Peptides against a protein of PDB entry 7BBL. Designs and how they scored, part 33

Target 1, 86 residues: chain A of PDB entry 7BBL
Amino acid sequence: IAQESLESQEQRARAALRERYLRSLLAMVGHQVSFTLHEGVRVAAHFGATDLDVANFYVSQLQTPIGVQAEALLRCSDIISYTFKP

## One batch from the design tools (peptide; made by RFdiffusion4, then SolubleMPNN)

Design b2_p8_7_s4 (from b2_p8_7, 4 letters changed)
Fold by OpenDDE base, seed 2:
Structure b2_p8_7_s4 (fold): chain B 86 residues (1-86), chain A 8 residues (1-8)
Amino acid sequence: as target 1 above (86 residues)
Amino acid sequence: SRQYAGTP
């Protein structure tokens, strides 16, 4: 009988995770999001948008350890996790 | 390291 290869299964899993990720970004729009960055740094900001390749997050009212920045760019590669209430 | 940048 035909059986899906392990590689194909992994591809489907990655695709599912990517879709979930992208949908979470849509859900974040306009909400204050708490971001966990490297070295235990946590920031909060209102999510605006991402660029085309989702390499950067454009946010506003970024609360950092040293103050609030009205508008800012967060590199996705710097973000470990995020949470928000939709 | 982490980077914060203002929106240009």
Scores: peptide ipSAE 0.086, ipTM 0.685, DockQ to the pose 0.074
Fold by OpenDDE base, seed 3:
Structure b2_p8_7_s4 (fold): chain B 86 residues (1-86), chain A 8 residues (1-8)
Amino acid sequence: as target 1 above (86 residues)
Amino acid sequence: SRQYAGTP
């Protein structure tokens, strides 16, 4: 029988991870999320939405080391990781 | 509107 190529297997793996990521974003809506940024900076904010290409996170009540910002935008490229309670 | 918030 024909064996699936390595490239095809990798494509399926990427697709599965992408789906999981997108589902995670949906689960974040309305929850406070803890974001780990560069230089060991950690912030917390209520997740609102993201743009179509998931390049930016639109959040509220952003708790930073220097204060709270009511509304803010976090660039996904600046985020190392995040955690939240589903 | 929303804007980018810098952090230390």
Scores: peptide ipSAE 0.069, ipTM 0.679, DockQ to the pose 0.061
Fold by OpenDDE base, seed 5:
Structure b2_p8_7_s4 (fold): chain B 86 residues (1-86), chain A 8 residues (1-8)
Amino acid sequence: as target 1 above (86 residues)
Amino acid sequence: SRQYAGTP
């Protein structure tokens, strides 16, 4: 029987994950998002936008352990995970 | 302007 190659399956999986990721970015606009960073650091901020290559998150009202910053930039590479209520 | 926020 003819079966889809492993490479094709992986390609579809990556495409699905990418789409889900991009949709989550759209969904979080204007919402407060909880970010988990390295070394157990957790912050919350209102999501504004990303740059074109989604390398950075532009946020507002960033709540950190050392205080609140009105506007800030979070590097996506520093983010382990995030959650928000749509 | 936007700036990086320091976190522990």
Scores: peptide ipSAE 0.067, ipTM 0.680, DockQ to the pose 0.059
Fold by OpenDDE base, seed 4:
Structure b2_p8_7_s4 (fold): chain B 86 residues (1-86), chain A 8 residues (1-8)
Amino acid sequence: as target 1 above (86 residues)
Amino acid sequence: SRQYAGTP
């Protein structure tokens, strides 16, 4: 009967997106992920983990335009999007 | 140890 406020709806939406994001990180563990970075740069790497505040991605076998790095750190802020097969 | 790859 009572309509939830727009602000409350938006809050729930943000919370849902955050949850989906975090769950995606869990699903990524051990999988090769394709990352889209700025300037159209795309890299692929095996996802390892993130730090506690999910500011960085710790990956392995990072395939970059310059070469492959065995282990690397990707700043989440540098990542536009990513895809992977669960 | 892990390090920043320097990618854009």
Scores: peptide ipSAE 0.071, ipTM 0.682, DockQ to the pose 0.065

Design b2_p8_8_s1 (from b2_p8_8, 4 letters changed)
Fold by OpenDDE base, seed 3:
Structure b2_p8_8_s1 (fold): chain B 86 residues (1-86), chain A 8 residues (1-8)
Amino acid sequence: as target 1 above (86 residues)
Amino acid sequence: ARRYAGVP
């Protein structure tokens, strides 16, 4: 029985994390999500959808420090973390 | 960079 290589183990780990991430996207549909952005900025919005490569989050009722934006786009690269109640 | 963008 040959031991799985380190690279193969890392590949499985990445795949597992990716699956969990994608499932979280499905779970947050229709829910209000709290997003932590850079420079301590936190916003809340209802999750709508992402594009095919999950580069952007399309949200509604975005609560920002300066008001509410009915519809908005959040770039995933700008998001440090997010939380929601599934 | 702008942290969010409105959707027209």
Scores: peptide ipSAE 0.230, ipTM 0.772, DockQ to the pose 0.069
Fold by OpenDDE base, seed 4:
Structure b2_p8_8_s1 (fold): chain B 86 residues (1-86), chain A 8 residues (1-8)
Amino acid sequence: as target 1 above (86 residues)
Amino acid sequence: ARRYAGVP
């Protein structure tokens, strides 16, 4: 019985993770999301949208350590993790 | 929208 190559298995795994990631973006639209950034910085914001290549998160009501920004852009590469309630 | 660079 033939077995899928390791490389192919890894490719499918990456694809599945990417799909799950993209679905999470859809799910968090309009919700408040808690973002963990570098250096232990945590912010919360209402998720609006991303650009088409998912390089940036466009958010509103960004709660920062020194105040709230009505609208802000978060670079996805700056985000370590995020959590939200669907 | 202004980019938040991780600093307050």
Scores: peptide ipSAE 0.453, ipTM 0.852, DockQ to the pose 0.059
Fold by OpenDDE base, seed 1:
Structure b2_p8_8_s1 (fold): chain B 86 residues (1-86), chain A 8 residues (1-8)
Amino acid sequence: as target 1 above (86 residues)
Amino acid sequence: ARRYAGVP
């Protein structure tokens, strides 16, 4: 049987991961999300939106170790992972 | 370091 090339398999895998990521962003809207940042910093915030190139997360009620920020911007490049309940 | 900023 014919086998799909490694390059094609990798391309589909990347596409699937990207789609899951984008769908998770949509699902996050209006929910409190726990974000894991560098150096063990964890924050929680209500997700609002991202910009067009998904460079930043616009959030509200950002709970940080030093207090609560009503509205804040999280750089996506600073986020290691996130968790939320749909 | 903690990195976040207020949004106007």
Scores: peptide ipSAE 0.245, ipTM 0.783, DockQ to the pose 0.063
Fold by OpenDDE base, seed 5:
Structure b2_p8_8_s1 (fold): chain B 86 residues (1-86), chain A 8 residues (1-8)
Amino acid sequence: as target 1 above (86 residues)
Amino acid sequence: ARRYAGVP
């Protein structure tokens, strides 16, 4: 039986993962999102937009341990995970 | 380390 190569399987997996990620970004627009950052820090904010290469999240009403910022920038590389209710 | 900053 002909089998798909491991490399091809991995490519499909990466493609599917990327699609899911991008869809989640679209889905969170306008919603409050809970972000888990490094060192156990958790913040919540309303998602606004990202830049074209999805390097940064532009958010509003950022709730931090120090206080609330009306508008803020989160670097995607600093985000470990996030959750939100669609 | 974590980072966040206000947007000017």
Scores: peptide ipSAE 0.249, ipTM 0.785, DockQ to the pose 0.067

Design b2_p8_8_s2 (from b2_p8_8 with P2R)
Fold by OpenDDE base, seed 4:
Structure b2_p8_8_s2 (fold): chain B 86 residues (1-86), chain A 8 residues (1-8)
Amino acid sequence: as target 1 above (86 residues)
Amino acid sequence: PRRFAGTP
């Protein structure tokens, strides 16, 4: 039987992960999210939106080590992981 | 909104 190429399998896997990621963003809307950033920095914020290319997270009530920022922009590339309760 | 750099 014919098998899908390894490259094609990897492509589908990446696409599936991307879809799950995008769906998680939709699920995050209006929820407080805990973000793990570099250097062990952890912040929590209410997720508002992203830009079209999902380069930035627009958040509110960002709890930072030095205080709360009412509105903030998080670069997605700065985010290692996040958790939230849908 | 202002970008959070991750450090003060």
Scores: peptide ipSAE 0.427, ipTM 0.849, DockQ to the pose 0.058
Fold by OpenDDE base, seed 1:
Structure b2_p8_8_s2 (fold): chain B 86 residues (1-86), chain A 8 residues (1-8)
Amino acid sequence: as target 1 above (86 residues)
Amino acid sequence: PRRFAGTP
């Protein structure tokens, strides 16, 4: 049986994860998203957009532990995970 | 600790 290399399998897996991620970004547009940040901080915000290199999330109505920010920028590197209802 | 930024 012809079997693809381990490296090829890993590459396909990474590609699938990346595609899923990008699709989730499209799906969350206009929705309220719950973001899990470091140190147990959780915020909710309406997703607007990302920059070209997906380094930041541009969001609105950011609900934080210290209040609501009308518009804000979340650094993707600060985000552990997120969830939303499509 | 990292923080969110204000209005872009």
Scores: peptide ipSAE 0.090, ipTM 0.713, DockQ to the pose 0.081
Fold by OpenDDE base, seed 3:
Structure b2_p8_8_s2 (fold): chain B 86 residues (1-86), chain A 8 residues (1-8)
Amino acid sequence: as target 1 above (86 residues)
Amino acid sequence: PRRFAGTP
């Protein structure tokens, strides 16, 4: 049998990571999430939703170093990492 | 909602 190409293997790996990511977003709904942003900035917020292309996170009760925003928009490109308890 | 820019 023919061996799967390297490119095909990489495609499957990317697909698996993408699926895991999307499932994590579903798991985040209704939970407080800790976000690590650039320059050591860390915020916590309740995850609400994303837009269709997952470019933005719509969150509530955003705890920032300078106060709390009832509702806020986080750009996904600004997020280095996040953690939460399912 | 307002965008959080990470800076005040």
Scores: peptide ipSAE 0.425, ipTM 0.848, DockQ to the pose 0.057
Fold by OpenDDE base, seed 5:
Structure b2_p8_8_s2 (fold): chain B 86 residues (1-86), chain A 8 residues (1-8)
Amino acid sequence: as target 1 above (86 residues)
Amino acid sequence: PRRFAGTP
């Protein structure tokens, strides 16, 4: 029986994850999002946009442990996970 | 906007 190669299966899996990720970014627009960062830091912010290579999140009303920042950038590489209500 | 650098 002809079987799809492991490499091809992995490529499809990566593509599916990428699609889900991009869809989640679109769904975040205009919503408050809770972000989990390194070292147990949690912040909440309204999601605005990303740059084209999705390196940074442009957010507003960033609630941090030391206060609220009206506008901020979150590095995507600093984010472990996020949750929001669509 | 300024980048959030986390907590000290």
Scores: peptide ipSAE 0.427, ipTM 0.847, DockQ to the pose 0.054

Design b2_p8_8_s3 (from b2_p8_8, 5 letters changed)
Fold by OpenDDE base, seed 5:
Structure b2_p8_8_s3 (fold): chain B 86 residues (1-86), chain A 8 residues (1-8)
Amino acid sequence: as target 1 above (86 residues)
Amino acid sequence: SRQYAGVP
């Protein structure tokens, strides 16, 4: 029987994950998002936008352990996970 | 302008 190759299956999986990720970015606009960073640091901020290559998150009202920052830039590479209520 | 947060 003809079966889809492993490479094709992986390609579809990556495409699905990418789409889900991008949709989550759209969905979080204007919402407060909880970010888990390295070393157990957790912050909350209102999501504004990302740059074109989604390397950074532009946020506002960033609540950190050392205080609140009105506007800030979070590096996506520093983010382990995030959650928000749509 | 926006700046980097001082967190890990």
Scores: peptide ipSAE 0.074, ipTM 0.700, DockQ to the pose 0.062
Fold by OpenDDE base, seed 4:
Structure b2_p8_8_s3 (fold): chain B 86 residues (1-86), chain A 8 residues (1-8)
Amino acid sequence: as target 1 above (86 residues)
Amino acid sequence: SRQYAGVP
């Protein structure tokens, strides 16, 4: 029985993770999301949208250590993780 | 318009 190459397995894994990620973005729409940023900073915001290449998160009611910002942009590269309730 | 919040 032939086995799929490691390279192909990794490719499928990456594709699956990407799909899961994109689906999570869709599920986030209209929900408050808790974001974990660098240096232990955690913020919460209502998810609005992303740009086409998902480089940035457009959010509202961003609760930061400094205060609440009505509209804000979060760079995806600054986000370590996020959680939300679908 | 939307802006970067300046959060690390």
Scores: peptide ipSAE 0.076, ipTM 0.703, DockQ to the pose 0.064
Fold by OpenDDE base, seed 3:
Structure b2_p8_8_s3 (fold): chain B 86 residues (1-86), chain A 8 residues (1-8)
Amino acid sequence: as target 1 above (86 residues)
Amino acid sequence: SRQYAGVP
């Protein structure tokens, strides 16, 4: 039988991770999410939506070290990790 | 140079 190439295996792995990520975004809707940003900064916010290419997170009730913003935009590239209760 | 959040 034909051996699947390394590139093909990596492609399947990336696809699986992408699917899991997208499902995670759907699960986040309406929940408060804790975001870890650079330099140890942590914020919490209610997840609203993201743009089509998932470059930005549109959130509400953003709790920052200096106060709460009713509505805010988080750039995904600034986020190291996030946690939430499904 | 830091902007993690802003008002849309």
Scores: peptide ipSAE 0.093, ipTM 0.707, DockQ to the pose 0.064; fails the geometry check
Fold by OpenDDE base, seed 1:
Structure b2_p8_8_s3 (fold): chain B 86 residues (1-86), chain A 8 residues (1-8)
Amino acid sequence: as target 1 above (86 residues)
Amino acid sequence: SRQYAGVP
């Protein structure tokens, strides 16, 4: 049986993960999202959009440990993970 | 405009 190369398998896996990520961004629009940041900080916010290179998350009603920001920008590089209910 | 909230 012919087998796909390891490199090809890895490439497809990365592509699948990237697609899943991008689809999650579309799915979270208009929903409250729970973000896990560094140092155990967790915040919740309504997701609005990202910029073209997905460097930043534009959110509203950002609930932080020290208060609520009506509108805010989260750097994607500062986000460890997120969850939401579609 | 939107600004960074200053969280880690």
Scores: peptide ipSAE 0.077, ipTM 0.703, DockQ to the pose 0.064

Design b2_p8_8_s4 (from b2_p8_8, 3 letters changed)
Fold by OpenDDE base, seed 3:
Order: structure tokens, then C-alpha cells, then sequence
Structure b2_p8_8_s4 (fold): chain B 86 residues (1-86), chain A 8 residues (1-8)
């Protein structure tokens, strides 16, 4: 049998990562999440929803270094990483 | 850079 091409392998890898990401979003619902932003800024918020196409996180009770926002929008492109307990 | 804001 022929070996899978490099491009096909990369495609499968991307698909696997995407699936894991999407599952993490589902698991995130209703939980407080710690977000790491640029310049070492870390915030915590209750996850509400994402807009996958617009690449936004809609959160509540956002705890920032300068105060708490009852409701807030985080751009996914500004997020370096996030952690939470499922 | 970063930007976050309250939801409109």
C-alpha cells in the first residue's frame, strides 16, 4: 500500500487539533476560564459562547487587572492560551 | 497588543 502523503498527514493533524479545540469549547461552557493574554496579562471569566467565524469569546464576570466587567468580549486572536477544569 | 471590551 502507498504511504500517505505529507500533505495528507498534515491535514489529519490539523483536523485532530481542530476537533480537540472544539471539544474544549464545549467543555468550557459554564466554567470559569483563565485566559493568558499578551504581555503576561491574565484574566479570568465565565465562558458564555464563541463566535467561530468572527473569532470572539463572549464571557461574563471578566476579572481584569483594572476591574471586573459583567459582560465582555475577548478576541480569540488576543488569547495566547487558556486553562480550566472540566 | 490586546483588546477586550464589554459586549455592546
Amino acid sequence: as target 1 above (86 residues)
Amino acid sequence: SRRYAGTP
Scores: peptide ipSAE 0.149, ipTM 0.746, DockQ to the pose 0.070
Fold by OpenDDE base, seed 4:
Structure b2_p8_8_s4 (fold): chain B 86 residues (1-86), chain A 8 residues (1-8)
Amino acid sequence: as target 1 above (86 residues)
Amino acid sequence: SRRYAGTP
């Protein structure tokens, strides 16, 4: 039998990662999430939603080094990683 | 640097 090409395997791997990412977003809804941003900055916020292209995170009670923002917008590209308890 | 803004 023929085996899947390396390129195809990589494509599936990327697709799997994307799916897992999207599932994590779904799981984050309503939970407080700890975000790691650039320069070692870490913030915590309650995840609300993302826009359709997942370019931004709409959050509430954003705990920043300078204070708490009731509602805020985080650019996904500014987020290095995040953790939360499902 | 970090960037965030209030929701519109």
Scores: peptide ipSAE 0.158, ipTM 0.754, DockQ to the pose 0.067
Fold by OpenDDE base, seed 1:
Structure b2_p8_8_s4 (fold): chain B 86 residues (1-86), chain A 8 residues (1-8)
Amino acid sequence: as target 1 above (86 residues)
Amino acid sequence: SRRYAGTP
């Protein structure tokens, strides 16, 4: 039987993951999101938007270990994972 | 290390 190459399969897998990621960003808009950062730090914030290259998350009401920041910028590279309720 | 700042 004919089958696609391993490289093609991997490309499709990466594309699917990227699409899921981008869709999650859209779903996050207006919701409170829990972010897992390095060193066991967890923060919660209302998601606003990202910049064009998705290098930063623009958020509001950022609940941090040392207090609440009304508006803040989270670097995507600092984020290990996130969760939210659609 | 982790860092955050106010929006521009």
Scores: peptide ipSAE 0.158, ipTM 0.753, DockQ to the pose 0.100
Fold by OpenDDE base, seed 5:
Structure b2_p8_8_s4 (fold): chain B 86 residues (1-86), chain A 8 residues (1-8)
Amino acid sequence: as target 1 above (86 residues)
Amino acid sequence: SRRYAGTP
């Protein structure tokens, strides 16, 4: 039986993950999102937008351990995970 | 250190 190559399977998997990721970003718009950052830091903020290469998240009403910041920038590379209610 | 920052 003809089988798909491992490389092809991995490519499809990466494509699926990328699509899921992008869809989640779209779904975040206008919602409060809980972000888990490094060193156990957790913050919540309303998602605004990202730059074109999705390197940064522009957010508002950022709830931090030391207070609330009206507008802030979260680097995607600093985010371990996030959750939100669609 | 990499932490949250103000809007540039």
Scores: peptide ipSAE 0.154, ipTM 0.747, DockQ to the pose 0.070

## One batch from the design tools (peptide; made by RFdiffusion4, then SolubleMPNN)

Design b2_p9_3_s1 (from b2_p9_3, 4 letters changed)
Fold by OpenDDE base, seed 5:
Structure b2_p9_3_s1 (fold): chain B 86 residues (1-86), chain A 9 residues (1-9)
Amino acid sequence: as target 1 above (86 residues)
Amino acid sequence: PRQFAGVPP
């Protein structure tokens, strides 16, 4: 049986990860999400939408260490990880 | 880049 090339395997893996990421964004809509940011900062916010091209999260009721922001923008590049309950 | 969370433009 011919073995799939390494490049092809990597391509499929990247595609699968991208799909999972996009599906997670869809599932987040309207839910409170916990975000882990750099420097050990953790925040929670209701997810509104993303601008996939600009790589931004548009959120509401952002709970920060110093208070709550009604509306906020989180840059995806500033986010290490996130969790939410569907 | 510097971390920022603020009001969207």
Scores: peptide ipSAE 0.065, ipTM 0.687, DockQ to the pose 0.090
Fold by OpenDDE base, seed 4:
Structure b2_p9_3_s1 (fold): chain B 86 residues (1-86), chain A 9 residues (1-9)
Amino acid sequence: as target 1 above (86 residues)
Amino acid sequence: PRQFAGVPP
């Protein structure tokens, strides 16, 4: 009964979270998503795609406190969380 | 300056 190392357990946990994240991106396609940003800012936008290499969200109809952007780029690092209805 | 959104490149 070999026990998995703590480091290995953490690695599996990270991998599981990454997979869950990627699956959420797939589920977001074509849906309006509510994004929670820093400083209490919340925006809503239709999800288009992500660039995993650049770590950006490509969205449309971005509703911001200062207006609506037809197309926009959200930096993943600016996003605290997001919710959507599949 | 912090920008949370911009025009896609």
Scores: peptide ipSAE 0.062, ipTM 0.676, DockQ to the pose 0.102
Fold by OpenDDE base, seed 2:
Parts: C-alpha cells; sequence; structure tokens
Structure b2_p9_3_s1 (fold): chain B 86 residues (1-86), chain A 9 residues (1-9)
C-alpha cells in the first residue's frame, strides 16, 4: 500500500489543530478565560467573540495587573495560550 | 508585535 507523504500528514495535522482551535473558541463563549500574553503577562476575561478572520478576541471584564476593563480587544497574535473550564 | 489590550472599535 502507498504510504501517505510527509506533506500530507502535516496537512492533516494542521487541519486537526485548526478544528480543535475553532471548537475551543465555541466552547469558551461566555466563560472566564485565562490568557497568557507576552512578557509573562496573564489576564482573565469573559470571552465574547472573535472577528471574521479570527484576528481579534472581543472580551469583557478583562482583569489586568493594573485594573479591570469592562470591554477590551485582544489581538490573537498577542496570545500565547489560554485555559478555561468548559 | 507589542501586546495590545484596548477598547474595541
Amino acid sequence: as target 1 above (86 residues)
Amino acid sequence: PRQFAGVPP
């Protein structure tokens, strides 16, 4: 039997990661999410939505080291990781 | 890019 190429395997892996990512976005709606940002900054916020190209996160009750913002925009490129309780 | 958190437009 023909073995799947490395490139094809990588493509499937990327697709699986993308699907998992999108599912996580759906799962976190309305929940408080802990975000790890650059320079060791960690914030918590209620996730609202993303824009069409998933470039930004619209969040509420953003807890920052210097205070709470009622509403805020987080750039996805600024987020290293996140965690939440589904 | 420098991290950004601000009021959405």
Scores: peptide ipSAE 0.068, ipTM 0.691, DockQ to the pose 0.090
Fold by OpenDDE base, seed 3:
Structure b2_p9_3_s1 (fold): chain B 86 residues (1-86), chain A 9 residues (1-9)
Amino acid sequence: as target 1 above (86 residues)
Amino acid sequence: PRQFAGVPP
């Protein structure tokens, strides 16, 4: 039998994770999402879209510790995790 | 670090 290489297994794993991630982005459109940022900061916002390279999240009604922003841009690199209810 | 949320252009 042909044994799949470790590299090939890792590639399949990355592909599966990437697909799940992209599907989650589609699912969160228009929903309120809770974002966990660094230093224990948590914000909530309605998800709009990401840019082509998924570097930024375009959101609305961003609830921050210091106020609400009607429109905002979150850098993906600043986000530790997010949760939402489909 | 933290460059917090900005207004999109």
Scores: peptide ipSAE 0.065, ipTM 0.684, DockQ to the pose 0.072

Design b2_p9_3_s2 (from b2_p9_3, 5 letters changed)
Fold by OpenDDE base, seed 1:
Structure b2_p9_3_s2 (fold): chain B 86 residues (1-86), chain A 9 residues (1-9)
Amino acid sequence: as target 1 above (86 residues)
Amino acid sequence: SRRFAGVPP
């Protein structure tokens, strides 16, 4: 059996990571998520939804270093990483 | 500069 090309292997890997990412978005619904932003800023919020192109995270009860926002918008481009307990 | 979270429109 012929070996799959490196390019196709990488493509499958990227596709798998993308699917995993999208599934994580669904999994975090109804949970408090910890977001790591730039400049060492860390916030926690309840995930609500995202827009079609996943450009923004719509969250509630956003706990920031300077206070709590009932409703807030997190730009995905500002997020370095996130964690939550499923 | 730092960008902060905002309120949805």
Scores: peptide ipSAE 0.099, ipTM 0.721, DockQ to the pose 0.078
Fold by OpenDDE base, seed 5:
Structure b2_p9_3_s2 (fold): chain B 86 residues (1-86), chain A 9 residues (1-9)
Amino acid sequence: as target 1 above (86 residues)
Amino acid sequence: SRRFAGVPP
């Protein structure tokens, strides 16, 4: 039998990961999400939306170490991980 | 660069 190339296997893997990521963004809409940022900073906020290239998270009620911001913008590249309850 | 920004533009 023919063996799928390594390149095509990697492509499928990337596609699957991308899909799961995008689905998680859809799932968190309207929910409070806990974000882990750099330097051990952790914040919580209600997820609203993202831009088309998923560069930024538009959130509300952002609980930061120094206070609560009614609305804020989180750069996705600054987020190490996030968790939320569906 | 700031970790997070306030009100979106």
Scores: peptide ipSAE 0.099, ipTM 0.720, DockQ to the pose 0.078
Fold by OpenDDE base, seed 3:
Structure b2_p9_3_s2 (fold): chain B 86 residues (1-86), chain A 9 residues (1-9)
Amino acid sequence: as target 1 above (86 residues)
Amino acid sequence: SRRFAGVPP
């Protein structure tokens, strides 16, 4: 019986998570998404797209604690989590 | 402490 190495198992796990993540990005297009940021900040916005390396989220109608921005960029590295209704 | 959102270029 051929036993898969631990490294190979981890690689498969990462691949599965990556696929799920990418699918979620596709699913949220055009939907309002709630983003949880650092320091307890929460914002809501309509998701538009991300750049090729998924460094930024391009959003519209960004509702922030200090006002609404018609269009904005969110740094993916500043996002702790997000939720949306498909 | 840092800008997390801004107007797209």
Scores: peptide ipSAE 0.101, ipTM 0.720, DockQ to the pose 0.069
Fold by OpenDDE base, seed 4:
Order: C-alpha cells, then sequence, then structure tokens
Structure b2_p9_3_s2 (fold): chain B 86 residues (1-86), chain A 9 residues (1-9)
C-alpha cells in the first residue's frame, strides 16, 4: 500500500509527454509538415530528421512566405507547433 | 528580421 509521490507522478507525466513528442518525430519522417512559427509565420516542409543534440529539424522543400529552400534547418525553439498527416 | 531557417552546416 505505497503511494507514488507527487514528484514521481510529475516525472511520469513529463516522461510521457517526451515519449509522445519523440514518437511524433518518428511518424513525421518523410512527410510534409506544417510548422507554426513566431509572429504568425507558417511554413511547410518535408521532414528529414532531427538532431537532438543541436535541437534542429533537418527539412527539405521548405516553403516560406519569402521563398522555397531546398534544404534547411529549423530550430526547435522557433517552432510553436506543427501538424501533419501520417 | 530574425532568421528562422538556414542551410544545414
Amino acid sequence: as target 1 above (86 residues)
Amino acid sequence: SRRFAGVPP
């Protein structure tokens, strides 16, 4: 009859969110993703991979309001949200 | 004016 501490519950919650995030990255591979950035900027790009150490998204065919980049890096910290069709 | 995307190194 042992209760899990509040801190342990919070740790599990954070771990679950992190796992969901990482799984979404796996599901995103090869798909076009719509990214919402700061200042209302929205871009679309084909997702390639992430570099967890650098905290970047490696993408291709990045469609921005000022043009298209064949290959680009998106800083994860610049991304507010993203959506895609798996 | 800040850069939000760049070419991979």
Scores: peptide ipSAE 0.101, ipTM 0.716, DockQ to the pose 0.067

